# Peptides against a protein of PDB entry 4PN1, part 201

Target 1, 261 residues: chain A of PDB entry 4PN1
Amino acid sequence: KIEMNFLNKPIVPDTTKVISNFLTHYLITEPVEHVEIEAKLGTLIDLETQNRFEFPVMNETILNPEFNLRTRFESDMTASEHKYLNEFLNQAFRDSQKPGRLPFAYKHTKQVDLFYETEDNSRDKIRVSKNQSDNQVLACVKKRRVADLFLYCPNDAFDIRISISDELPVSMPSGNQQPSLTRLKDRVGYVHQEIKIDLTKTTQNDPVYDTTERHELEVEFGNIADLRDRAQKAKDGMEAPLFRRVQLFMDNVRILRREHS

## One batch from the design tools (peptide; made by RFdiffusion4, then SolubleMPNN)

Design b1_p28_1_s4 (from b1_p28_1, 13 letters changed)
Fold by OpenDDE base, seed 5:
Structure b1_p28_1_s4 (fold): chain B 261 residues (1-261), chain A 28 residues (1-28)
Amino acid sequence: as target 1 above (261 residues)
Amino acid sequence: MNEEFLAALNPELVELQKEYLKEREKKK
């Protein structure tokens, strides 16, 4: 018989603990009511060099938010990288349909996002999302970025930003208001064990500037209620369920950030 | 949710996926 270690008990990676604590704070301690929790693949850019930041570490590391590292995060990737990830996920989807596996779910959405300024001139804009085909309103929200946690991943193609956002449902803007910004989104979504993986191509047309296209991959917790329950249990001294869920999430992120052509 | 994906597959792949789904249900 083989044992896991000299205690024969599971051990939790430090990364899992740190992320779990981060999530618990915004789920339980200072709870965000309409919380969205997602990880985006991207690149930590050194503001001085405008190249990928070179932190003096040799593996995945969570950057301490107390330190100003003079970085920015770019969530964009190349069309080629995005295509590769799409093909990779398509294959993963196919393989998961086999007996003995838990299947992926798949959804393809094309939507237009209309951004409106708020009456109070707050930084947060109202986003109205509509289906491109029939203009059905899918959502009307005011999204506030609450917190970010950055992971520097020197051995992988991408760095990671984990974001806590508050997506507050709000009433539709008045008919006399014009959007300040319009974005077209082509989103391919894969769901496995309530973890959502979205490939999004965003097109923005500006009458003054050239059309810009962005390619993003995001991984999101699809069951916030369950996650909140796990976080509460963690606060009550039972951390294992939360750790397991965060580990699953991070393993999916780790798979994706390693994939490149 | 998988219908959109299946519709994008060629006929051979569609049939393959249908077979996998059938076999999965039998093993439950």
Scores: peptide ipSAE 0.023, ipTM 0.547, DockQ to the pose 0.010
Fold by OpenDDE base, seed 3:
Structure b1_p28_1_s4 (fold): chain B 261 residues (1-261), chain A 28 residues (1-28)
Amino acid sequence: as target 1 above (261 residues)
Amino acid sequence: MNEEFLAALNPELVELQKEYLKEREKKK
């Protein structure tokens, strides 16, 4: 008979534990009311060299947020990489429809995001999201970034930023107010086991600068209520459900960050 | 330093980081 280890009990990877504690803090300890939790694929850039940051580690590493590493995170990829990931996810979608598998759900959306300044000139803008086809309002929110956790991934195509955000529903701006910024979003969404994977092409027209395009991939927890329940159980001493959910999330992220054109 | 945040992330990091920062300051 083979056992897992000398205790014959499962052990939780340090990465899973650290991320779980991070999430628990903003779900339970200092709870964010309208929380969004996502991981974005991108690159940690060294501000001095403007190249990818180099850290003396050999595998996936959570960076300590207390250290000023003089880095920025670029949540962008090439059109070729984005296309490759789309094809990869399309194949994963098809394979999941086979008997014995849990199927993906698929959604393609085109929306316009309109950003408005607040009366108090606060840093946080009001975002009104509309469908491009019928101009119906999808959401009106004020989004605030609460916290970030960065993973340096030297063996993979992308580094990871896990972000905690607060998306506060707010009233529509006054009819006479003009948007300060408009963004077009073409989003392809894949959902598997309540984890959302979104490929987004964002187009922004600047009157002074040329049209800029951004290609992003994000992985999001699709069931915050369940996640919060798991986090509460973890605080109460039952950590396994939270660890399993975080492990699932991170495994999906790990699959995606290894793929490149 | 946000000690509460570090403790929430990893309780063991609080003491390790304090030691590291002290050593780093001595080398500057």
Scores: peptide ipSAE 0.032, ipTM 0.447, DockQ to the pose 0.245
Fold by OpenDDE base, seed 4:
Structure b1_p28_1_s4 (fold): chain B 261 residues (1-261), chain A 28 residues (1-28)
Amino acid sequence: as target 1 above (261 residues)
Amino acid sequence: MNEEFLAALNPELVELQKEYLKEREKKK
């Protein structure tokens, strides 16, 4: 008979604990009402070299935000990498449809995001999202990024940013207001066990700069109510449900960040 | 989690730090 360890009990990785505590803070302690929690794949760039930052670590590491590391996070990848990930997820989708598996759900959406300045000159813009096919309003929100947690992943193709955002539903801008920015989004979404994986191609027309395309991959908690319940239980001393959910989330992120073309 | 740690998680603070570094480089 083989045991897991000398206590014969599961061990929670330190990374899971740190992330769980981070989430609990913004779910329960200082709760964000309309919280969105996502991880984006990207690259930590050294501001001095303009290359990927090289920390003196050999594995996945949560960076301490108290230190100014002179980095920026670029939530972008090449078209080739994005295509590879799309093909990878398509295969994962197909495999999950087999008997005995939990199936992926798939959704392809094309939307236009219109950004409007707020009347109060807040830094936060109102985003109106419309379906490209029928111009139906999908959402009207004011999104504020509340906090970021960065993971440096030296052995993988991508580093990770976990972000807490507040997506406040707001009324539509006045009919006389013009968008300050328009973005076209082509999004392929995969959902497995209420974890959302989105591949997004964003096209932005800038009057000053040429049309820029961005290729992003994000992993999002699809059931915030459940996550908040788990976080509350964790605060009350029952941590296991939260740890399990965070572990699932991070394992999906880890799978994706290792894939490259 | 330390309140200072939580405050440092704020993207606005990170941006301010970046701006500060840029200004220092220009003075160099």
Scores: peptide ipSAE 0.007, ipTM 0.300, DockQ to the pose 0.080
Fold by OpenDDE base, seed 2:
Structure b1_p28_1_s4 (fold): chain B 261 residues (1-261), chain A 28 residues (1-28)
Amino acid sequence: as target 1 above (261 residues)
Amino acid sequence: MNEEFLAALNPELVELQKEYLKEREKKK
């Protein structure tokens, strides 16, 4: 007879526990009301070298946020990497349509984001999102970044930033107010088991800076209510449901960050 | 990042780190 360990019980990886605790804090302990939780693929850049940071670790590592590591996170990737990931996800989509699998959902959206300054001169801007085809308002929110958790992944193509944001619904800006910034977004979205995977091409026209194009991949928890319920159960001593959901999320992230051309 | 979050996430490690930093400061 073979057993999984000397207790013959499942053991949860430390990464899963740490991330679960991070999420639980902002879901339950200090709850963010309109929480968005996403992981972005990118690169931890050393501010001194302007290259990818080299930490003295050999595998996926959650960085301790108490330390100033003199890094910045760049969520951009090359067009070729983005294309490769798109092709990869397309294949995953096709394979998931086969009998015995849970199918992906697919959505392609083009939107324009208009950013407006707030009346209180807060650093947070109001974002109005509109559909490019019919100019219908999709959302009007004030987004605040609440917290970040960084994973350094030396063996993979990308590092990871897990972000907690508050997306507060707000009223539309006054009709006389001009946007300070506009962004065009071409987004391809894949949804599997309520985990959203978005490939986004963003074009930004800055009046001062040249037009910038960004290629981003983000993984988002698609069911926050369920996640909050799981986090509450974890606080009440039943951690397994939360751990399973976080494990699923992280496995999807791990798959994606390993894929590169 | 929120100090309260850090304490909730890994209270033992946070305490150990604080102690370590205090000891280093004394040695300077």
Scores: peptide ipSAE 0.000, ipTM 0.251, DockQ to the pose 0.132

Design b1_p28_2_s1 (from b1_p28_2, 11 letters changed)
Fold by OpenDDE base, seed 5:
Structure b1_p28_2_s1 (fold): chain B 261 residues (1-261), chain A 28 residues (1-28)
Amino acid sequence: as target 1 above (261 residues)
Amino acid sequence: MEELLEEMRKLMDPEVLELQRQLDEERK
């Protein structure tokens, strides 16, 4: 008989605890009403060198937000990296369809995002998302970035930003208002155990500047209600369900950030 | 998200589960 450790009990990684506490704060303590919680793959860039920052750590590390590290996060990746991840996820999808596995769900969407300035001249813009094929309105939201948690991953291809946002449903802008920005999004979505993985190609046409293309990969909690329930239980002293869910989420993120051609 | 979740539920419906069961039995 083999035991897990000298207590024969599961142990929770410190990373899981920190992230769980972070999530609990914005789910329960200061609850965000229409919360979106996602992790984006990207690069922590040193503002001085404009290269990937080199922190004096040897493994995955959550950066303390209390410190100004003079970094920015770039969520863009190369087309080659994006393609590789797409192929990787396609294979994972296929493998998950085999007997004995939990299957992925798959969705390919093409949408246009129209951004509008708010009447109060707030920094937050109204985003109207439409289906490219029929121009049907998919969503109209005002997204507010609430908090970020950055993970420096020196051994992996990407660093991670976990973001908490408030996606407030709002009324459509007035018919006379013109969008300040238009973006085309080609998104391939994979869902496994209510964790959503999106590969997004964004194209932006600027009348003055050349067309810019961005490639992003994001991992999102697909069941916020369940996550909030788990967070509440954690506040009440039962942390295991939340830890398990966060661990699952982070393991998926870890798999993805390690993949490179 | 809801559409994807629905697709996932469909992939795990009783018919799929039954098929899996049958395949598992054939492996014995």
Scores: peptide ipSAE 0.017, ipTM 0.408, DockQ to the pose 0.011
Fold by OpenDDE base, seed 4:
Structure b1_p28_2_s1 (fold): chain B 261 residues (1-261), chain A 28 residues (1-28)
Amino acid sequence: as target 1 above (261 residues)
Amino acid sequence: MEELLEEMRKLMDPEVLELQRQLDEERK
């Protein structure tokens, strides 16, 4: 008989613990009511060099937010990279439909986001999301970025930003108000075990800037209620359920990074 | 989440739906 270690008990990677604690803070300790938790693939850019940030580590590393590294995160990839990931996920979808597997769910959506300035000139804009096909309002929210956790991934093509956001439902802007920004989103969504993976092509028409296209991949916790429950249990001393969910989330992120790299 | 999953399944692209159908038939 083999044992997993000298205690013969599961051990949790430190990365999982750190992320779990981060999530627990905004789920339980200082709870965000309409919390969105997502990981985006992108690149940490050194503001001084304008190149990818370099940190003296050899593997996936959570950067300490206490250190001002003078970085920005660019949540973007090339069209070819995005296409590759799409093909990869399509294959994963197909494979998951086979007997003995848990199936992906799949959805393709085209959405337009209209951004409006708030009356108080808050940094946070009101986003009205509409279905492109029928102009049906899908959501009207004020999204506030609450916190970020950055993972530097030197062995992969992409770094990771885990973001905590508050998507506060708000009333529709007045009919007389014009959007300050319009964004078209072509989104392919995959859901597996309540983890949502979105590939999004975003086209933005800025009156000041030329039309920009962005290709994003994000991984999101699809069941916040369950996650919150797990986080509460963790606060109460039972951490395993939360750790398992975070591990699942991160493994999906890692698969995507590794496949592309 | 279950509702979302169901919604996603219902709103799957026709091509994907067809693929699913084929897979389902293969399982019978």
Scores: peptide ipSAE 0.017, ipTM 0.430, DockQ to the pose 0.012; fails the geometry check
Fold by OpenDDE base, seed 2:
Structure b1_p28_2_s1 (fold): chain B 261 residues (1-261), chain A 28 residues (1-28)
Amino acid sequence: as target 1 above (261 residues)
Amino acid sequence: MEELLEEMRKLMDPEVLELQRQLDEERK
């Protein structure tokens, strides 16, 4: 006879607890009203060396945000890596359509994002998103980055940034305002169990910088209401539903960051 | 969990977040 451990009960990984607590803070304790929670694949860059930062750890590690590590996070990958992940997700999509599986949903969108300065000279810009095909307004929001949690992943191709953002719906900018920045986005979205995985190609024409193309992969909680409910239950002493949801999210992230060309 | 939440709140260094924001904007 075998048992799980000396208590014969499941235990929750420390990573799951830390992330769950991080989320609970911004869902319940100091709630962000229009919260977006996403994980981006990228690289922690040492500002001194301009190379990937090297921490004295051997596995996935949540970095302590108390420390200024003099790092930046680059949420970008090569076109080859991005293509590989796209092919990987396409295969995962196909496999999920088989009997006995929960299927992926798929969506391809092309949009333009227009950024406007706010009248109050706030650092946050208004983003107007439009469909490229018909110029229909998809969203008009003021996005504020609230918090970040970084995971250093020495054994994988990518590090992870989990971000809490506030996406406040706002009125359209006045017709006399010109956008300070324009971005073209080609986004392929995969949704599985209300977790959204987006592959995005972004083209930006900056007057100061040359035209840049970025390749990003992000994983987002697709059901914030459910997540908030789970976080509230956790705050009330029932942690299991939140832990399970965070574990699912992180497992998806872990799968993706391990895949490389 | 409450203790951990409180610790997490303390760890959210505004300076680090601001630095990251600035760096992200410079790349835009």
Scores: peptide ipSAE 0.000, ipTM 0.243, DockQ to the pose 0.067; fails the geometry check
Fold by OpenDDE base, seed 3:
Structure b1_p28_2_s1 (fold): chain B 261 residues (1-261), chain A 28 residues (1-28)
Amino acid sequence: as target 1 above (261 residues)
Amino acid sequence: MEELLEEMRKLMDPEVLELQRQLDEERK
């Protein structure tokens, strides 16, 4: 008979604990009302070298936000990498439709995001999202970035930013206001076990700069209510459900960040 | 779990739906 360890009990990786605590803070301790929790694939850039940040570690590492590492995060990838990930996820979708598997769901969405300045010229802009096909309003929100947690991943193609955001529903801007910024989004979304994986191509027209295109991959918790419940249980001393959900989320992220063309 | 998945399936791209159909037929 073989046992897992000398206690014969599962153990939780430290990464899972740290992330779980981070999430619990913004779900329960200082709760964000309309919370969005997502991980984006990208690159930590050293501001001094303008190259990928290098840290003397050999594996996935959560960076301590208390230390100013003089970095920025670029949530972008090449068109080739984006295409590869799309093909990879398409195959994963197909494989999940086989007997004995939990199936993916898939959605392709094209929308336009219009950003408006607030009357008080606050930092946060109002975002109106519309369907490109019929111009129907999908959402009108004021999004605020609350917190970030960065994972340096030296062995993988991408680093990770986990972000806590507050998406506050707000009233539509006045009809006489013009958007300060317009973004076209072409998004393919995959959902597996309430974890959302989105590949997004964003096109932005700037009057000063040429049209820019970005390619992003994000992984999001699709069931915030469940996650909040798990976080509450964790605060009450039962941490296992939260750890399991965070582990699932991170495993999906880990799979994706290792893929490249 | 299934509620979110079902909502997404309703909005699934026709091309993906066709692929799923093909896969289902292959399993029969």
Scores: peptide ipSAE 0.019, ipTM 0.419, DockQ to the pose 0.012; fails the geometry check

Design b1_p28_2_s2 (from b1_p28_2, 12 letters changed)
Fold by OpenDDE base, seed 5:
Structure b1_p28_2_s2 (fold): chain B 261 residues (1-261), chain A 28 residues (1-28)
Amino acid sequence: as target 1 above (261 residues)
Amino acid sequence: MEELLEEMRSLMDPEVLKLQEELAKELE
């Protein structure tokens, strides 16, 4: 007979606790009403060298947001990396359809995002998303970035940004308004246990990026209501449900960030 | 990708497929 440890109880990784607390803050303490919580794969770049930053750590590390580390996060990858991840997820999808497994869901979406300036000329823009095929409006939201949490992953192909956003549904812009930015999105989405994984090819004219296309992978909590419930329980002293959910989320992220072409 | 989608659908039970599609819509 073997036991997990001298208490014979599961141990929660510190990373899970930190992230759980971060999420709890924006779910419960200062609740974001229309919260979106996602992790993007990318690279922490040293602003001075413009190369991937080298922190003095040897494993996955959450960076303290209170410190200015003189970095930026680039949520992009090469086309080859993106393709590899797509193939990887396709295989994972197929494998999950086998007996005894929980199956993936799959959806392919092509949409156009139109960004409009707000009347008050605020920093936040209104995003109108339309289906490319029939121009049907899919969503009209004002997205506000609330907070970010960065994970430096020296042993993996990608670093991670966990973002808290507020996606406020808003009315359509006036018909006389012109979009300030147009973005084409080709998105393939995978959902497993209510964790959403999206591979997105974005085409836009961006002053920052010389390339016509971006390749992004994001992992999102698909059931915010459940997550909020878990967070509330955590605030009330029962942390296990939240920890389990965050652990699941992070394990999926960890799997993905380790994959490369 | 569309071809792949059709292939994937063919591998799934109709009931599972329905549930997956519904879930996908809800999580967008």
Scores: peptide ipSAE 0.012, ipTM 0.362, DockQ to the pose 0.012
Fold by OpenDDE base, seed 1:
Structure b1_p28_2_s2 (fold): chain B 261 residues (1-261), chain A 28 residues (1-28)
Amino acid sequence: as target 1 above (261 residues)
Amino acid sequence: MEELLEEMRSLMDPEVLKLQEELAKELE
């Protein structure tokens, strides 16, 4: 007979604990009302070299936000990488439809986002989202980035940004106001065990990017209410449910960030 | 997907895999 360790109890990875604590803070301690929690694949860029960030670590590590490492995060990938991931997820979708598996759900959406300046010229813009097919308004929100957690992944194709955002529903801008930015989004969404994986092609004129087309992959917690419940239980001393959900989330992220053409 | 997962599992120690499964169960 073999045991897990000298206590014969499961040991949670340190990464799981750190992320769980991070989420608990913005779910329970200082709760964000309309919270969105997602991980994006991308690259940590060294501001000095403009190349991928290098840090003296040999594996996946969460960067301490208290230190200014002079980096930026580029939530983008090549068209080839994006296509590869799409094919990969399509295969995963097909495989999940087999007997004995939990099936993926699938959705394809084409959306146009119109960004408007606020009356007070605040940093956060108002986003009006419409269906491209019929121009029906889907949402009007002000998205506020609350916090970020960056994972440096030296052994993988991508680094990770986990973001906490507040998507506040707001009134439509005045009819005379012109959008400051228009963004077309072609999004393919996959959902498995309430974890949402989105592949998005974005077309816009944005001076921040060298190209008008961006390719993004994001992994999102699809059941915030459940996650909040798990976080509350963790605060009350029962951490296992939260750890399990975070572990599942991160395992999905880990699979995806290793894939490239 | 299945082939990739199987490849990943094949690279791991069988005992480690078993322990990971047990961990997952205990955390549910």
Scores: peptide ipSAE 0.005, ipTM 0.349, DockQ to the pose 0.020
Fold by OpenDDE base, seed 2:
Structure b1_p28_2_s2 (fold): chain B 261 residues (1-261), chain A 28 residues (1-28)
Amino acid sequence: as target 1 above (261 residues)
Amino acid sequence: MEELLEEMRSLMDPEVLKLQEELAKELE
């Protein structure tokens, strides 16, 4: 017979452990109440060269936030890359409908995001999201970026930013307020095993920002309550459920970042 | 490791953090 190793136990990769601990902190230790946890595909840019960051590693690597690497993250891709990923996910969707598989869910949405300044002129803006077709209000939130974790992926088309955000529901701005920014979003969403995968085309007309159109792919934990429960179990000494969920999430991310036109 | 990670993040270069925050604001 063959065993897994000399202990005959599954081994959890360090990547999974590090990410799990990162998530546990903002789920349990210092909990974010209205937490959003997502990974975006993009590129780590070296501020000195303005090219993709180069680091002396040969595989997926979580960057140590202790060190100043002088990088920025660009969560954008070409229209061609975005189209390719869309086609790829469409095929994955079709394949998942076959017998013996767990099916994808699919949703296409077009919305407009209106950003408003807060009364106290705080950094965070109020975002009102409306459906483009009927102007129905979908959400009114104040989103705050809490933390980021960056993965350098030298062998893949994209690097990864895992972000913790707080999406605080807030009251609608007064009718006399004008939006400081308007953003149109065309989003195609796929959900598999409560992991959300969104392809988004964003159009923005703002003289402050050079980019008028973006193409983004994000992967999000769709069941935060379950994830929080798993994180709590991990704090209580049972880490396996959390590790499994994080592994699933990261495997989906890994699949996507390897695909390119 | 949770506490260590948080501490490490706090030690990240303020200039880089500021840049990341500005970029994040654009994407919110």
Scores: peptide ipSAE 0.000, ipTM 0.224, DockQ to the pose 0.060
Fold by OpenDDE base, seed 3:
Structure b1_p28_2_s2 (fold): chain B 261 residues (1-261), chain A 28 residues (1-28)
Amino acid sequence: as target 1 above (261 residues)
Amino acid sequence: MEELLEEMRSLMDPEVLKLQEELAKELE
């Protein structure tokens, strides 16, 4: 007979607890009303060397935000890496359609994001998202970055940034106002168990610089209401539902960050 | 309570569990 441990009771990984507490803060303690919670794959770059940051740890590590590590996060990957992940997710999608599995949902969208300056010249811009095909307005929001949590992943292809954002719906800009920035987004979206996985190609035309293209992969909690409910239960002393949901989210992230061409 | 325990068990690392099982067999 084999037992789980000397207490023969389940134990929760510390990483799960830390992330859960982070999320609970912005879901319950100081709640963000229109919260978006996503993890982006990218690279922690040392500002001094301009290379990937080297931290004296041997596995996935949540960086303490109280310390200035002089890093920046680059949420980008090569086209080949992006293509590989797309193929990987396509295969995962196909496999999930088999009997006995929970199926992926799939959506391909092409949109244009128009950014407008606010009347008060605030830091946060208004983003108007339109469908490229018919120019239909999909959303008009003012997005504010609330908090970030960085995970250094020395054994994987990518590091992770978990971000808390507030996406406030706002009125459309005045008709005479011109956008300060325009971005084209080609997004392939996968949804499994209410976790959203998006591969996005972003094209931006810069009047001064040449056209830039970015390749991003993000993982997002697709059911915020459920997550908030779980966080509330955690505050009330029942932490398991939240831990399980966070673990699911992180496992998906871990799978993806290990894949590369 | 059983549901709670089941949810918590799902958080355990399967690879670690497998390793523990293998080690246990070797020590028998």
Scores: peptide ipSAE 0.005, ipTM 0.305, DockQ to the pose 0.025

